# Designs tried in a protein design run: peptides against a protein of PDB entry 6RO1. Part 41

Target 1, 216 residues: chain A of PDB entry 6RO1
Amino acid sequence: LGKEIEEYIHKPKYCLPFLQPGRLVKVKNEGDDFGWGVVVNFSKKSNVKPNSGELDPLYVVEVLLRCSKESLKNSATEAAKPAKPDEKGEMQVVPVLVHLLSAISSVRLYIPKDLRPVDNRQSVLKSIQEVQKRFPDGIPLLDPIDDMGIQDQGLKKVIQKVEAFEHRMYSHPLHNDPNLETVYTLCEKKAQIAIDIKSAKRELKKARTVLQMDEL

## One batch from the design tools (peptide; aimed at target 1 Y110 V131)

Design b2_p22_2_s4 (made by RFdiffusion4, then SolubleMPNN; from b2_p22_2, 11 letters changed)
Fold by OpenDDE base, seed 1:
Structure b2_p22_2_s4 (fold): chain B 216 residues (1-216), chain A 22 residues (1-22)
Amino acid sequence: as target 1 above (216 residues)
Amino acid sequence: SELKEKIKKFEEEQKKEAEEKE
C-alpha cells in the first residue's frame, strides 16, 4: 500500500510544485536507501527519445544526501552510495531523477546559500536530525490529496483500502488472502516507465553522474 | 492539527535562526 502511494507522488505531474529548495525528500535507488535529504535545486532537461523522436523531458533534482565517504573518492565516475548506519558519512549534493523520490515531506528547511563548504552541508544534516527528534513518529509527509491535490481515482481507491484495512486491523486479526491481482497492473505501467527512463538515461550519462544513470 | 502547528513552529524557529545569521 505504501508503495502504491509512492508510484503517484514521484510523478513529475504531481511532485514538481513541491520541489523547492529546502524541501525534505526521501531518496531510494533500488537497494540503496539514502533516507531523508534536502532539495537544493530542480532542473528540466529536454530529451529526445531515440526511437520515436518524441520529446521526453527529464526531471533532475539536486538533493543534499548523506553519502558514504568511499563513494566520494570516485564521485567523478561512480554513483553516490548511502552512508552505512554506523558511518558518519558526508552530505553531498547528488543529482537525482525525480522518480527516485520515495517520499516528500511537508517540512521545508532553511539551507545555507553556499553549500560548497563541508561545514555548511553538515549543518543541514543537523537540521534533519532536529526534525527527526521533534517528530519521533516519523518526518511528516505531504498528503497526496489535501496537500498535493492528486485527483487520481486509483490513488483514492488505494487510500480507501488502507483506511479500511487499518479499521479492520483494529477489529480482528484477519489471517489469510493477499489479493495479489491489483499489484500486476501497476507493475506493467512501472515497466513501461522504466523503459522510457532507460532511453533517457543514456543521454544524461554524457553530462553528469545522475543517480541510476550509471546502471544502464 | 497539532502536527501542522508543530511544523509551522519549527519553520518559524528556523526562519529566525537564518535571519540572525545574516
Scores: peptide ipSAE 0.394, ipTM 0.870, DockQ to the pose 0.603
OpenDDE base, seeds 2, 3, 4, 5: peptide ipSAE 0.389, 0.380, 0.390, 0.392; ipTM 0.868, 0.865, 0.868, 0.867

Design b2_p22_3 (made by RFdiffusion4)
Pose (drawn by RFdiffusion4):
Structure b2_p22_3 (pose): chain A 194 residues (1-46, 58-67, 79-216), chain P 22 residues (1-22)
Amino acid sequence: LGKEIEEYIHKPKYCLPFLQPGRLVKVKNEGDDFGWGVVVNFSKKSLYVVEVLLRCAAKPAKPDEKGEMQVVPVLVHLLSAISSVRLYIPKDLRPVDNRQSVLKSIQEVQKRFPDGIPLLDPIDDMGIQDQGLKKVIQKVEAFEHRMYSHPLHNDPNLETVYTLCEKKAQIAIDIKSAKRELKKARTVLQMDEL
Amino acid sequence: EEKEELEEKIEEIYEEQEEKFE
C-alpha cells in the first residue's frame, strides 16, 4: 500500500506544483533511502529532476553517522513522500556550514512535530481525484490500526522476530516459485492432443 | 480549524528560520 500511494505522488502532473524551494521530501531508490531532504529547484532531464539536499552517485548516511548534507539531482519518480512544511534555506548553499545549518533546521522541525513531519493530503491538497487512491488510503488506516493492535508491536524483540519471519518467508517464496516451474517442467505437453 | 492551526505553525517556522539566516 505504501508503495502504491508513492506512485500516485510520483505523477508529475500532481507533485510538480508543490516542489517549491525548501519543501521537505523523502526519497527512496531500489531500497536504500536518504531520510528527509529539502528541495532547491527542479527542471526537465534528458522525466523530471529536482535538486535536493540529503543526508549521505553517493549513498545515504548510516544510522551511527552524524551525516553531512549534500545537494544532489534526483528523479521525480524517486520521491516517496512530500510534506506540508517548507523550511527556509540560505541563498548561497555553496558553504558547508550552511548545509549543516539546514540539517540542524530540519532537526528542529522534526522536534516541533514528534507525531511525524506532516504530509500533503493527496486529495485535499494535491488534487488526485482518482477513485483507486481512495480505496488505497482506506486500507492503509485499517492496516495501521491492525498493526498497532498486534501484541507484538510493542514487544522490543519485535525486530529480532520480524527478521527471522522475513527470512522464513522468503525461503517459502522460493519453494512456491520453484514448485511452480517444476509442475510445468514435469508436465507432459502433448497429452491433450493424444 | 486543525489545518489553519497547522498553517500558522508552518508560517511561524518559516519566519523564525528566515530571521536566523538574516

Design b2_p22_3_s1 (made by RFdiffusion4, then SolubleMPNN; from b2_p22_3, 9 letters changed)
Fold by OpenDDE base, seed 2:
Structure b2_p22_3_s1 (fold): chain B 216 residues (1-216), chain A 22 residues (1-22)
Amino acid sequence: as target 1 above (216 residues)
Amino acid sequence: MEKEKLEKEIKEFYEEQKKKLE
């Protein structure tokens, strides 16, 4: 069902108006899952189909993605690869065909004007990570109907099925298992506590810096 | 209500990041 929704969302007819700079998008290329990145810009390229001579416009979106450092060394010859889970990686602007967008978020980030410096690109990763912390259940998606205005009846049927499935899943007694709710609430609480500890540490560091300046 | 809260949070986050980068 999620895949069926993706088949609508990645169509240029629907997604192009939402590919503004700073838009969070998820990128998948075959077996390569880049996860969430940030739109920098998009362009329309004229392509001629080799067999028909027909002009088939290619839509390319430049997306800031977390890439493996290894792939960057070979960037002149090889396509960028996603960072390994345990790798820090490096944020790079990668040209992506629009149909490789697997998801589009309702979230837009403010991005640095100049993305040439590594620090500016890495700052965007920090922003993505902050969004992920704020949304522990996942980064919010654009609503295909309400936000994207897709009128396709096939999509409406898919969404209705998804909603019905979700409703059944959430209404299922297993979701009301106090242990599962406790584990989810504990995971959410743990995530929130981790955020609160980090914020508290930052405030303590700021307070200590201010106190140290007042003692000089 | 939930959508409005989300939109507000997104907007607040955007403005927060804008202030940090500006």
Scores: peptide ipSAE 0.415, ipTM 0.882, DockQ to the pose 0.599
OpenDDE base, seeds 1, 3, 4, 5: peptide ipSAE 0.117, 0.407, 0.404, 0.403; ipTM 0.706, 0.880, 0.875, 0.882; seed 4 fails the geometry check

Design b2_p22_3_s2 (made by RFdiffusion4, then SolubleMPNN; from b2_p22_3, 9 letters changed)
Fold by OpenDDE base, seed 1:
Structure b2_p22_3_s2 (fold): chain B 216 residues (1-216), chain A 22 residues (1-22)
Amino acid sequence: as target 1 above (216 residues)
Amino acid sequence: MEKKKLEEEIKELYEEQKKKLE
């Protein structure tokens, strides 16, 4: 259910108005979870579909992310990798396709005007850590309906199902209805298959986009 | 009530960060 909400949030038509400098966003790229980063800027890139010649605009957001120092050595040719849990890492401005945003926070940070100095970038990591300390149960998310204004009936139905499930879970804690686990597992499997298909399509699109960004 | 408190906390955090960086 959380993944279904993500599929709405990362759409440019919904999220672009909220990608202001300083906005906290969560970035996931395939198996790479960068966690929380900070929006620096975004741009619209013209892309042409190779087979149709149709204009398919790409939205790229520059996000300050905690990256592995090892990945930065080859940063000219290789995609940035997230810092390991035991690694301090280094904050780098990484161009990210908007559909790779897994979450958008209601929190907006004050960021340094110049992010070229390493110390200024690392100060933003301290700011993220301060936010995490203030919100021990998790960084607050933008509400997709109340904050983002998403009116899609599919999303409303998902939210209603979540609320109904939560209400039932709290009202009947002991109903181990074996059917709920089966429905949940089937919904998870269906969601996972849908994610795998979308991931495969995204990987295919990514392979094309990386090749095109190297040509740009 | 909770949303308003959250908005205020976010605003306070922003001002604290601004003061540290100015």
Scores: peptide ipSAE 0.436, ipTM 0.896, DockQ to the pose 0.714
OpenDDE base, seeds 2, 3, 4, 5: peptide ipSAE 0.434, 0.428, 0.434, 0.428; ipTM 0.895, 0.892, 0.896, 0.895

Design b2_p22_3_s3 (made by RFdiffusion4, then SolubleMPNN; from b2_p22_3, 11 letters changed)
Fold by OpenDDE base, seed 5:
Structure b2_p22_3_s3 (fold): chain B 216 residues (1-216), chain A 22 residues (1-22)
Amino acid sequence: as target 1 above (216 residues)
Amino acid sequence: SERKKLEEEIKEFEEEQKKKLE
């Protein structure tokens, strides 16, 4: 369900108005999870599809991400890799295709004007850590409907399913279902995605009055 | 609402961050 929401959020027609400098975004590329980064800038590039000759615009967002130092030593041609869990890493401005954004926060940070100095880039990491400390249940997400204005009926159906699932989870007394531990362990193994889904779900539950759930 | 409270907390955090940079 979280992945289905991501498929709407990363679409340029929905997310571009929210990709301002300082916006917190989550970046994932295949098996590489960079976690939360900060938007620096975005650009539209013309692309021509090789098979059809059709103009397909590419959107590239420059995101300040925590990268492995090992990946930075390797030539300018190698793609940046995320910092290892036990590694300090280094904050780098990475060009990211917009479809690689897995989440967009409601939080927008103030960033240094000059990100060329390492210290200025590392200060942004401290700011991200301060946000994470302030919001222990996860960094707040943009509401796809209320904040992003997405009118797609497919997304509305996904959200309704998520809300119905949450209502069932909260209406069952947490104490007696051993399957809740398996759901929590599956959520812990996908811990950060599950926290983000849980946070998004909590925000959605907060946005919709209890009355709309009783009508379904 | 809880949403309004969250929006206020976000706004307060952003204002605190602004003051640290200024």
Scores: peptide ipSAE 0.311, ipTM 0.852, DockQ to the pose 0.579
OpenDDE base, seeds 1, 2, 3, 4: peptide ipSAE 0.301, 0.278, 0.301, 0.298; ipTM 0.848, 0.840, 0.846, 0.849

Design b2_p22_3_s4 (made by RFdiffusion4, then SolubleMPNN; from b2_p22_3, 8 letters changed)
Fold by OpenDDE base, seed 4:
Structure b2_p22_3_s4 (fold): chain B 216 residues (1-216), chain A 22 residues (1-22)
Amino acid sequence: as target 1 above (216 residues)
Amino acid sequence: SKKEELEKKIKEIEEEQKKKLE
């Protein structure tokens, strides 16, 4: 369900108005999780589909991301890689396809005008870390309905399902089901999905008043 | 409300960041 919401928010028609300089965004590319970065700018690139000749615009957002120093050495041909957990890394401006944005924050930071100096880029990392300290439960997300104005009924249904699932999870603690053992292994997989859903939902729930959850 | 509290925190962060750049 969190992934289903992601499929809406990363669409250019919805997210572009919110990709202002300083916007916190989360970037994930396949197995590479860059975590939270900051939008520098975005551009629309003309692309022609090779087979149809149709104009398919590519939307590229330049995001200041914490990158591995090793990956930057080969940067002429290789994509930037996220910093390892124990690595200091370096903040770099990375061109990212808009569909690789896994989350968009309600937080918008001020960024230095000149990001060429390393110190200016690293100052933004300090700002991100400060935001993370202030939000121990996670950086707040834009509400796709209230903040982003997405009117898609499919998204509304997804959100309703998410809210209903949360309500059921809280109202029926799994501890009372006697088939716990077989449910546990399936629920561990579901619990990891539920943790990912719960992380996405915690952010959604922070934006939504408790009262709307009782209606779902 | 929780929303208002979050909005307040966001505003505080923005104001602090503004001061640092100034």
Scores: peptide ipSAE 0.033, ipTM 0.658, DockQ to the pose 0.661
OpenDDE base, seeds 1, 2, 3, 5: peptide ipSAE 0.030, 0.023, 0.028, 0.046; ipTM 0.628, 0.476, 0.647, 0.675; seeds 2, 3, 5 fail the geometry check

Design b2_p22_4 (made by RFdiffusion4; failed a check: too like the target's own chain)
Pose (drawn by RFdiffusion4):
Structure b2_p22_4 (pose): chain A 194 residues (1-46, 58-67, 79-216), chain P 22 residues (1-22)
Amino acid sequence: LGKEIEEYIHKPKYCLPFLQPGRLVKVKNEGDDFGWGVVVNFSKKSLYVVEVLLRCAAKPAKPDEKGEMQVVPVLVHLLSAISSVRLYIPKDLRPVDNRQSVLKSIQEVQKRFPDGIPLLDPIDDMGIQDQGLKKVIQKVEAFEHRMYSHPLHNDPNLETVYTLCEKKAQIAIDIKSAKRELKKARTVLQMDEL
Amino acid sequence: SIDWSKQLKLGRELGPNYEVEV
């Protein structure tokens, strides 16, 4: 569901109007993410590209690392979430100290909103009048309710058990696809003709 | 993971353009 919502938000017809300088944006590509960042401007490429400050062809910052903000151009279809907040940015972003200042500014925004950085309502704000998105958002609130209700959500060992479950789940996916091709390969093809 | 329901509710209260000076 989360990824499905992102696809609606990726549509440039819907998200480009809200990419004003200083907008907070979360970016993820092929798995790894950079946390949150701020946009500076955007333009066409070759698809659209926006230059965004992120924590880090570079890779994202690790959890233990304090991090160093760097501006990088990214494709628009790599934005996972867009916030309602537009934090102020310096005019000349070339200095390192200003880049750290922005990192500190966002650390203060995250504090002003411990419930999470507010996101744009894709309907009330972004204007996605598509009916499919309605049923998606409904399933999200329902499944989030199911998640927090699960006895394991609070358990500190949840991440330890969740990984063993993830591993055991992937092994099972292989067995399924492997058996699927085996049922095909083992099949005699011309028996219906006969 | 992103908590969509709570963050969207906050976004509905704030609207599309909430500015922050630090």

Design b2_p22_4_s1 (made by RFdiffusion4, then SolubleMPNN; from b2_p22_4, 11 letters changed)
Fold by OpenDDE base, seed 4:
Structure b2_p22_4_s1 (fold): chain B 216 residues (1-216), chain A 22 residues (1-22)
Amino acid sequence: as target 1 above (216 residues)
Amino acid sequence: MINYTKQIALGKKLGPDYKVYV
């Protein structure tokens, strides 16, 4: 259901009009959840499909994201990685393919004109954190139907299923269980541990590949 | 997905270009 909504909203046809500077967007790349970042700009890159010669335009959005400090050290060879929950991280302008946007907020921030100074980038993190404090149940989203103008009947049916699911969940007697916050915190911790295990397995695989190259 | 409907309702209330000064 959530992924099915994402498949509509990340299409350039629908999202490009909303990728203005200061727009809050959520970025996710293959198990790396960067969380909420801020749009700086977007660009259209000409790409030619190798088999058809057809122009397949790639849309790249520059997003200010909270990155791990380790990813900065390896920035010459490795893609940016999200900061760990307990890490301060560093805000970096990261080029993101538009299909990696998992959510688009109705909220826009005022951003510094010059993002070259680290302090200006870190000020935007403080602004994101303040917005998150104002909206404890989650950052406000653009309506994909009413705001983004998506008329697709498949999307309308998916949204109706989500609404019906959430209504049933909130109507469940366990929703008022004071342990629910504890269960959510445990689920988030479990999800983070699963990400960390996946990261550690990738690093171990890289290290083994390097060791195998040194034995050759 | 737990708060989607609430996040959409807030988005509708605030409008599609809600500017925040922080």
Scores: peptide ipSAE 0.681, ipTM 0.957, DockQ to the pose 0.590
OpenDDE base, seeds 1, 2, 3, 5: peptide ipSAE 0.663, 0.676, 0.676, 0.679; ipTM 0.954, 0.957, 0.956, 0.958

Design b2_p22_4_s2 (made by RFdiffusion4, then SolubleMPNN; from b2_p22_4, 12 letters changed)
Fold by OpenDDE base, seed 5:
Structure b2_p22_4_s2 (fold): chain B 216 residues (1-216), chain A 22 residues (1-22)
Amino acid sequence: as target 1 above (216 residues)
Amino acid sequence: SINYTTQIKLGKKLGADYKVYI
């Protein structure tokens, strides 16, 4: 369910109007969870699909993220990695593809105008941590329907299922319904399978295009 | 997330551009 919502909100046509400087966003890249970061800016890059010559614009958002200091030493050649739980880390401006945004907050922070000094970047981490303390039940989110204007009926049905599930979970003590954990696990597994099918279809399309190029 | 509905309700209450100075 959560991943199904993510597949809507990370689409450029929906999220770009909300990627203003200071917007809190959650970033995840495969196995790497960076947690909450802050938008600095975004840019549209021209991209040409290697196999079709078709223009496929890439949207890149620069996000202040808590990164491992080990990954920063090799920053010229290696992708930034998230700070370990026990690590202080360092706040870095990381270029992130827009589809790696897992959540978008209703909250916007005031950010320093100059993010070149380490102290200015680390001040933003303190601000994120203070927001997390103010919202112990989790950082406030944009409403995908009412705030982001997404009219997709599939998304509305997913949200209604999440609301109905959470309502049941809060109305009944978790201890009495062994099916709740099973339903969460099944919803997560279904969402993962849907992503994996979409990835596999993209790989199959790439492989077919490579085969057509080798036959020419 | 176990608290999605709570996070959405709070977002609606605060508004889509809730500016925080800390």
Scores: peptide ipSAE 0.656, ipTM 0.952, DockQ to the pose 0.652
OpenDDE base, seeds 1, 2, 3, 4: peptide ipSAE 0.174, 0.212, 0.155, 0.130; ipTM 0.726, 0.762, 0.712, 0.711; seed 4 fails the geometry check

Design b2_p22_4_s3 (made by RFdiffusion4, then SolubleMPNN; from b2_p22_4, 9 letters changed)
Fold by OpenDDE base, seed 2:
Structure b2_p22_4_s3 (fold): chain B 216 residues (1-216), chain A 22 residues (1-22)
Amino acid sequence: as target 1 above (216 residues)
Amino acid sequence: MINYTKQIALGKKLGPNYEVYV
């Protein structure tokens, strides 16, 4: 269900109008969950499909993400990695393919105009953490239908299923529906396996300056 | 995905460009 929503919201035709500077977005690259970051800018890159010569525009969003300091040593040759849970990490501007956006917030942060100083980038992490504290149930999201204007009936059906599911969860806590917990754990496990497979494929792929750029 | 409906409801309440100063 969540992944099915992502398949709509990360489409350029829907998300590009909302990729303004300061927009909170969640970035996930296969096994690497960066969590919430902040949009700095987006760009349209001309891409030519190698097999057809067709112009397939690539959309790259620069996102300020909490990265592992270890991954930054090789930033010219290695894709950024998320900070470990126990690591402080460092906020870095990471070029990300738009399809790696797993969520788009209704929230926009004020960001420093100059993100070259480390302190300015780290200030944004404090701002993200403050927003997360204000919203303990999760950061507010754009409505895919009402805000993003997605008219797709498939998405509407997915959202209705999510609403019905969450309504049942709130009405009947998970401990009262062991089948539901089993389905969730199986879905999470399946998602994790898919993540692990993708992560393994990524380790086999060379240096990428843009997250997932060379998979296109 | 446990709080999607809450996150959407908050997003709707705050509007699509809710500015936060921190």
Scores: peptide ipSAE 0.692, ipTM 0.961, DockQ to the pose 0.647
OpenDDE base, seeds 1, 3, 4, 5: peptide ipSAE 0.671, 0.684, 0.689, 0.686; ipTM 0.956, 0.958, 0.959, 0.960

Design b2_p22_4_s4 (made by RFdiffusion4, then SolubleMPNN; from b2_p22_4, 12 letters changed)
Fold by OpenDDE base, seed 4:
Structure b2_p22_4_s4 (fold): chain B 216 residues (1-216), chain A 22 residues (1-22)
Amino acid sequence: as target 1 above (216 residues)
Amino acid sequence: MINYTKQIALGKKLGADYEVYI
């Protein structure tokens, strides 16, 4: 259900009008969840489809994201990685393909004009954290129908299913269980462990590929 | 997905361009 909504909202024809500087957006790249970041700008890149020669424009949004400091050391060779939950991290301007946006907020932040100083980038992290404190149940979202103007009946049906699911979940007696917070924390930890295992498997595969190249 | 409906309701309440200065 959530992924089905994402497949609509990340389409350039719907989201581009809302990618103004300061817009809060959520970024996810496969197993790497960067969480909430802030739009700096976007650009259109000309791309040619290899099989048809047709122009297929790529849309790249520059987003301030909380990155791991370890990923910055390898920034010349490796893609930025999200900061660990316990890590302070560093805010970096990361070029993101528009289809990697998992959510778009109704909230816009004022951002520093110059993002070259580390302190200016880190100030934006403080602003994101303050917004998250103001909205403990989650950052406000743009309405895909009313705000983004998506008229697709498939999306309307998905949203209705989500609303009905959430209503049933909140009406369930276990929603008032004080263990629910513990269950959510355990689910988040389990999700993080699954990401860490996937990351470790990728690093192991890279290391094996390098070793195989040194044996040739 | 746990709070989608609430996040949408807040977005509607605040408007599509809710500016926050901190």
Scores: peptide ipSAE 0.673, ipTM 0.956, DockQ to the pose 0.596
OpenDDE base, seeds 1, 2, 3, 5: peptide ipSAE 0.673, 0.671, 0.669, 0.673; ipTM 0.954, 0.957, 0.955, 0.957

Design b2_p22_5 (made by RFdiffusion4)
Pose (drawn by RFdiffusion4):
Structure b2_p22_5 (pose): chain A 194 residues (1-46, 58-67, 79-216), chain P 22 residues (1-22)
Amino acid sequence: LGKEIEEYIHKPKYCLPFLQPGRLVKVKNEGDDFGWGVVVNFSKKSLYVVEVLLRCAAKPAKPDEKGEMQVVPVLVHLLSAISSVRLYIPKDLRPVDNRQSVLKSIQEVQKRFPDGIPLLDPIDDMGIQDQGLKKVIQKVEAFEHRMYSHPLHNDPNLETVYTLCEKKAQIAIDIKSAKRELKKARTVLQMDEL
Amino acid sequence: EKEELKEKVEELEEELKEKAEE
């Protein structure tokens, strides 16, 4: 569901109008993410590209690392979420100190909103009048309710058990696909003709 | 609730802008 919502937000017809300088954006590509960042501007490429400050062809910052902000161009279809907040940015972003100042400014925004950095309502704000997105958002609130209700959500060992469950779940996916092809390979093809 | 949140967001943006001008 989360990924499905991103796809609607990826549509440039819907998200480009809200990519004003200083907008907070979360980016993820093929798995790894850079947390949150701030946009500077955007233009066409070659698809659209926006230059965004992120925590880090570079890779994202690790959890233990304090991080160093760097501006990088990224494709628009790599934005997972867009916020209602537009934090002020310096005019000349070339200095390192200013880049750290933006990192500190967002640390203060995250504090002003411990419930989470507010996101744009894709319907009330972004204008996605598509009916499929309605049923998606409904399933999200319902499954989030199921998640926080699960006895394991609060458990500190949840991440320890969740990984063993993820491993055991992937092994099972292999068995399924492997058996699928086996049932095919083992099949005699010309028996219906006979 | 949505209106209160939008006001808080505007107030935060103004404070940040004022800090940057200093």

Design b2_p22_5_s1 (made by RFdiffusion4, then SolubleMPNN; from b2_p22_5, 10 letters changed)
Fold by OpenDDE base, seed 1:
Structure b2_p22_5_s1 (fold): chain B 216 residues (1-216), chain A 22 residues (1-22)
Amino acid sequence: as target 1 above (216 residues)
Amino acid sequence: SREELRKKIEEFEEEQRKKLEE
């Protein structure tokens, strides 16, 4: 269910207004979990699809993330890697595609104007750690409906299921009901199907538009 | 509550603002 919510919040049409400098965000890239970082800025990049020549805008957010020191040595050629749990790491500004944002916080930090000095970047890590200490149950998240204004009925259904699940967990702590995994899996499948249908419809509409342009 | 959470966030942001002004 958390993954289903993620599929909505990382969409540019919903999250871009909240990607101000200082906003706390979580970044995940494939198997790499960077955890919480801080937005520095974002930009819209024009991308041309190689096969259609269509302009597909890419949204890139620069995020201050805790990276491994080893990855920094090769940063010119290799993607940044998250710091290991046992290492201190170093805070670095990393360009991240917006769809790699797994969570957006309601918290916005004040950040140093100059992030070139390592001490200024590391001061932001201390601020993140202070937030984590103040919120032991987790860093506060933006509400997708109330804060982000997402009106998608699919999301509302997911949230209702999460609330119902939480209520059942609190009411029956001993029922690790194996049906919960089934409900989560069914919800994930339904959300994925809905995304796939919307994607397929968009591709069909684009293909029809291209065909109509070739017939003119 | 959501209101208590908002208050805690606001208090934190105010403290951070004061630290940057020092």
Scores: peptide ipSAE 0.292, ipTM 0.836, DockQ to the pose 0.680
OpenDDE base, seeds 2, 3, 4, 5: peptide ipSAE 0.276, 0.280, 0.292, 0.291; ipTM 0.832, 0.832, 0.839, 0.838

Design b2_p22_5_s2 (made by RFdiffusion4, then SolubleMPNN; from b2_p22_5, 10 letters changed)
Fold by OpenDDE base, seed 1:
Structure b2_p22_5_s2 (fold): chain B 216 residues (1-216), chain A 22 residues (1-22)
Amino acid sequence: as target 1 above (216 residues)
Amino acid sequence: SKEELRKKIEEFEEEQRKKLEK
């Protein structure tokens, strides 16, 4: 269910209005979970698909993320890696593709105007940690309908099915009806996301500094 | 509740604003 919402929220048509400086976002690239970071800026890059000549706009968001110190040494040539759980890491501004946003928070931080000093970047980590302490059950998420205004009937049907399933689970524990339809719609959307990722990777192959998913 | 959560967010944001004005 959380994955179905993720498939909507990472789409530029829905998330771009909420990518203001200071917005808390969660970034995930395949097996690399960066956790919560803070939006610094975003940009639209015009790219032309080499085979079709079609304009496929790339949306890159600069996110302040906790990165491994090992990845910082090679930041000019290699993609940033998340800090290990036992590592302090360092906050770094990382350009990421918008579709790598796994969650968007309702919380917006005030950030330093100059993020060049390490101390200013690390102060933002302290602010993230303060939010996490205040919200022990998890950082508050934007509501996809109420906050983001997503009117997609597919999402509404998913939410209704979830609410109905939760209601049925509380009322009748034994009905094992695998709602196969929800799994199939998730699989089709995963396939479409995989195609979109493959196209984005071809376009970004020149930009070694942009965080992207690896070719499966 | 959703309202309590909103209030807690607003309180946090206001505290952060006051810290930066200092």
Scores: peptide ipSAE 0.320, ipTM 0.849, DockQ to the pose 0.687
OpenDDE base, seeds 2, 3, 4, 5: peptide ipSAE 0.296, 0.306, 0.310, 0.312; ipTM 0.839, 0.842, 0.845, 0.845

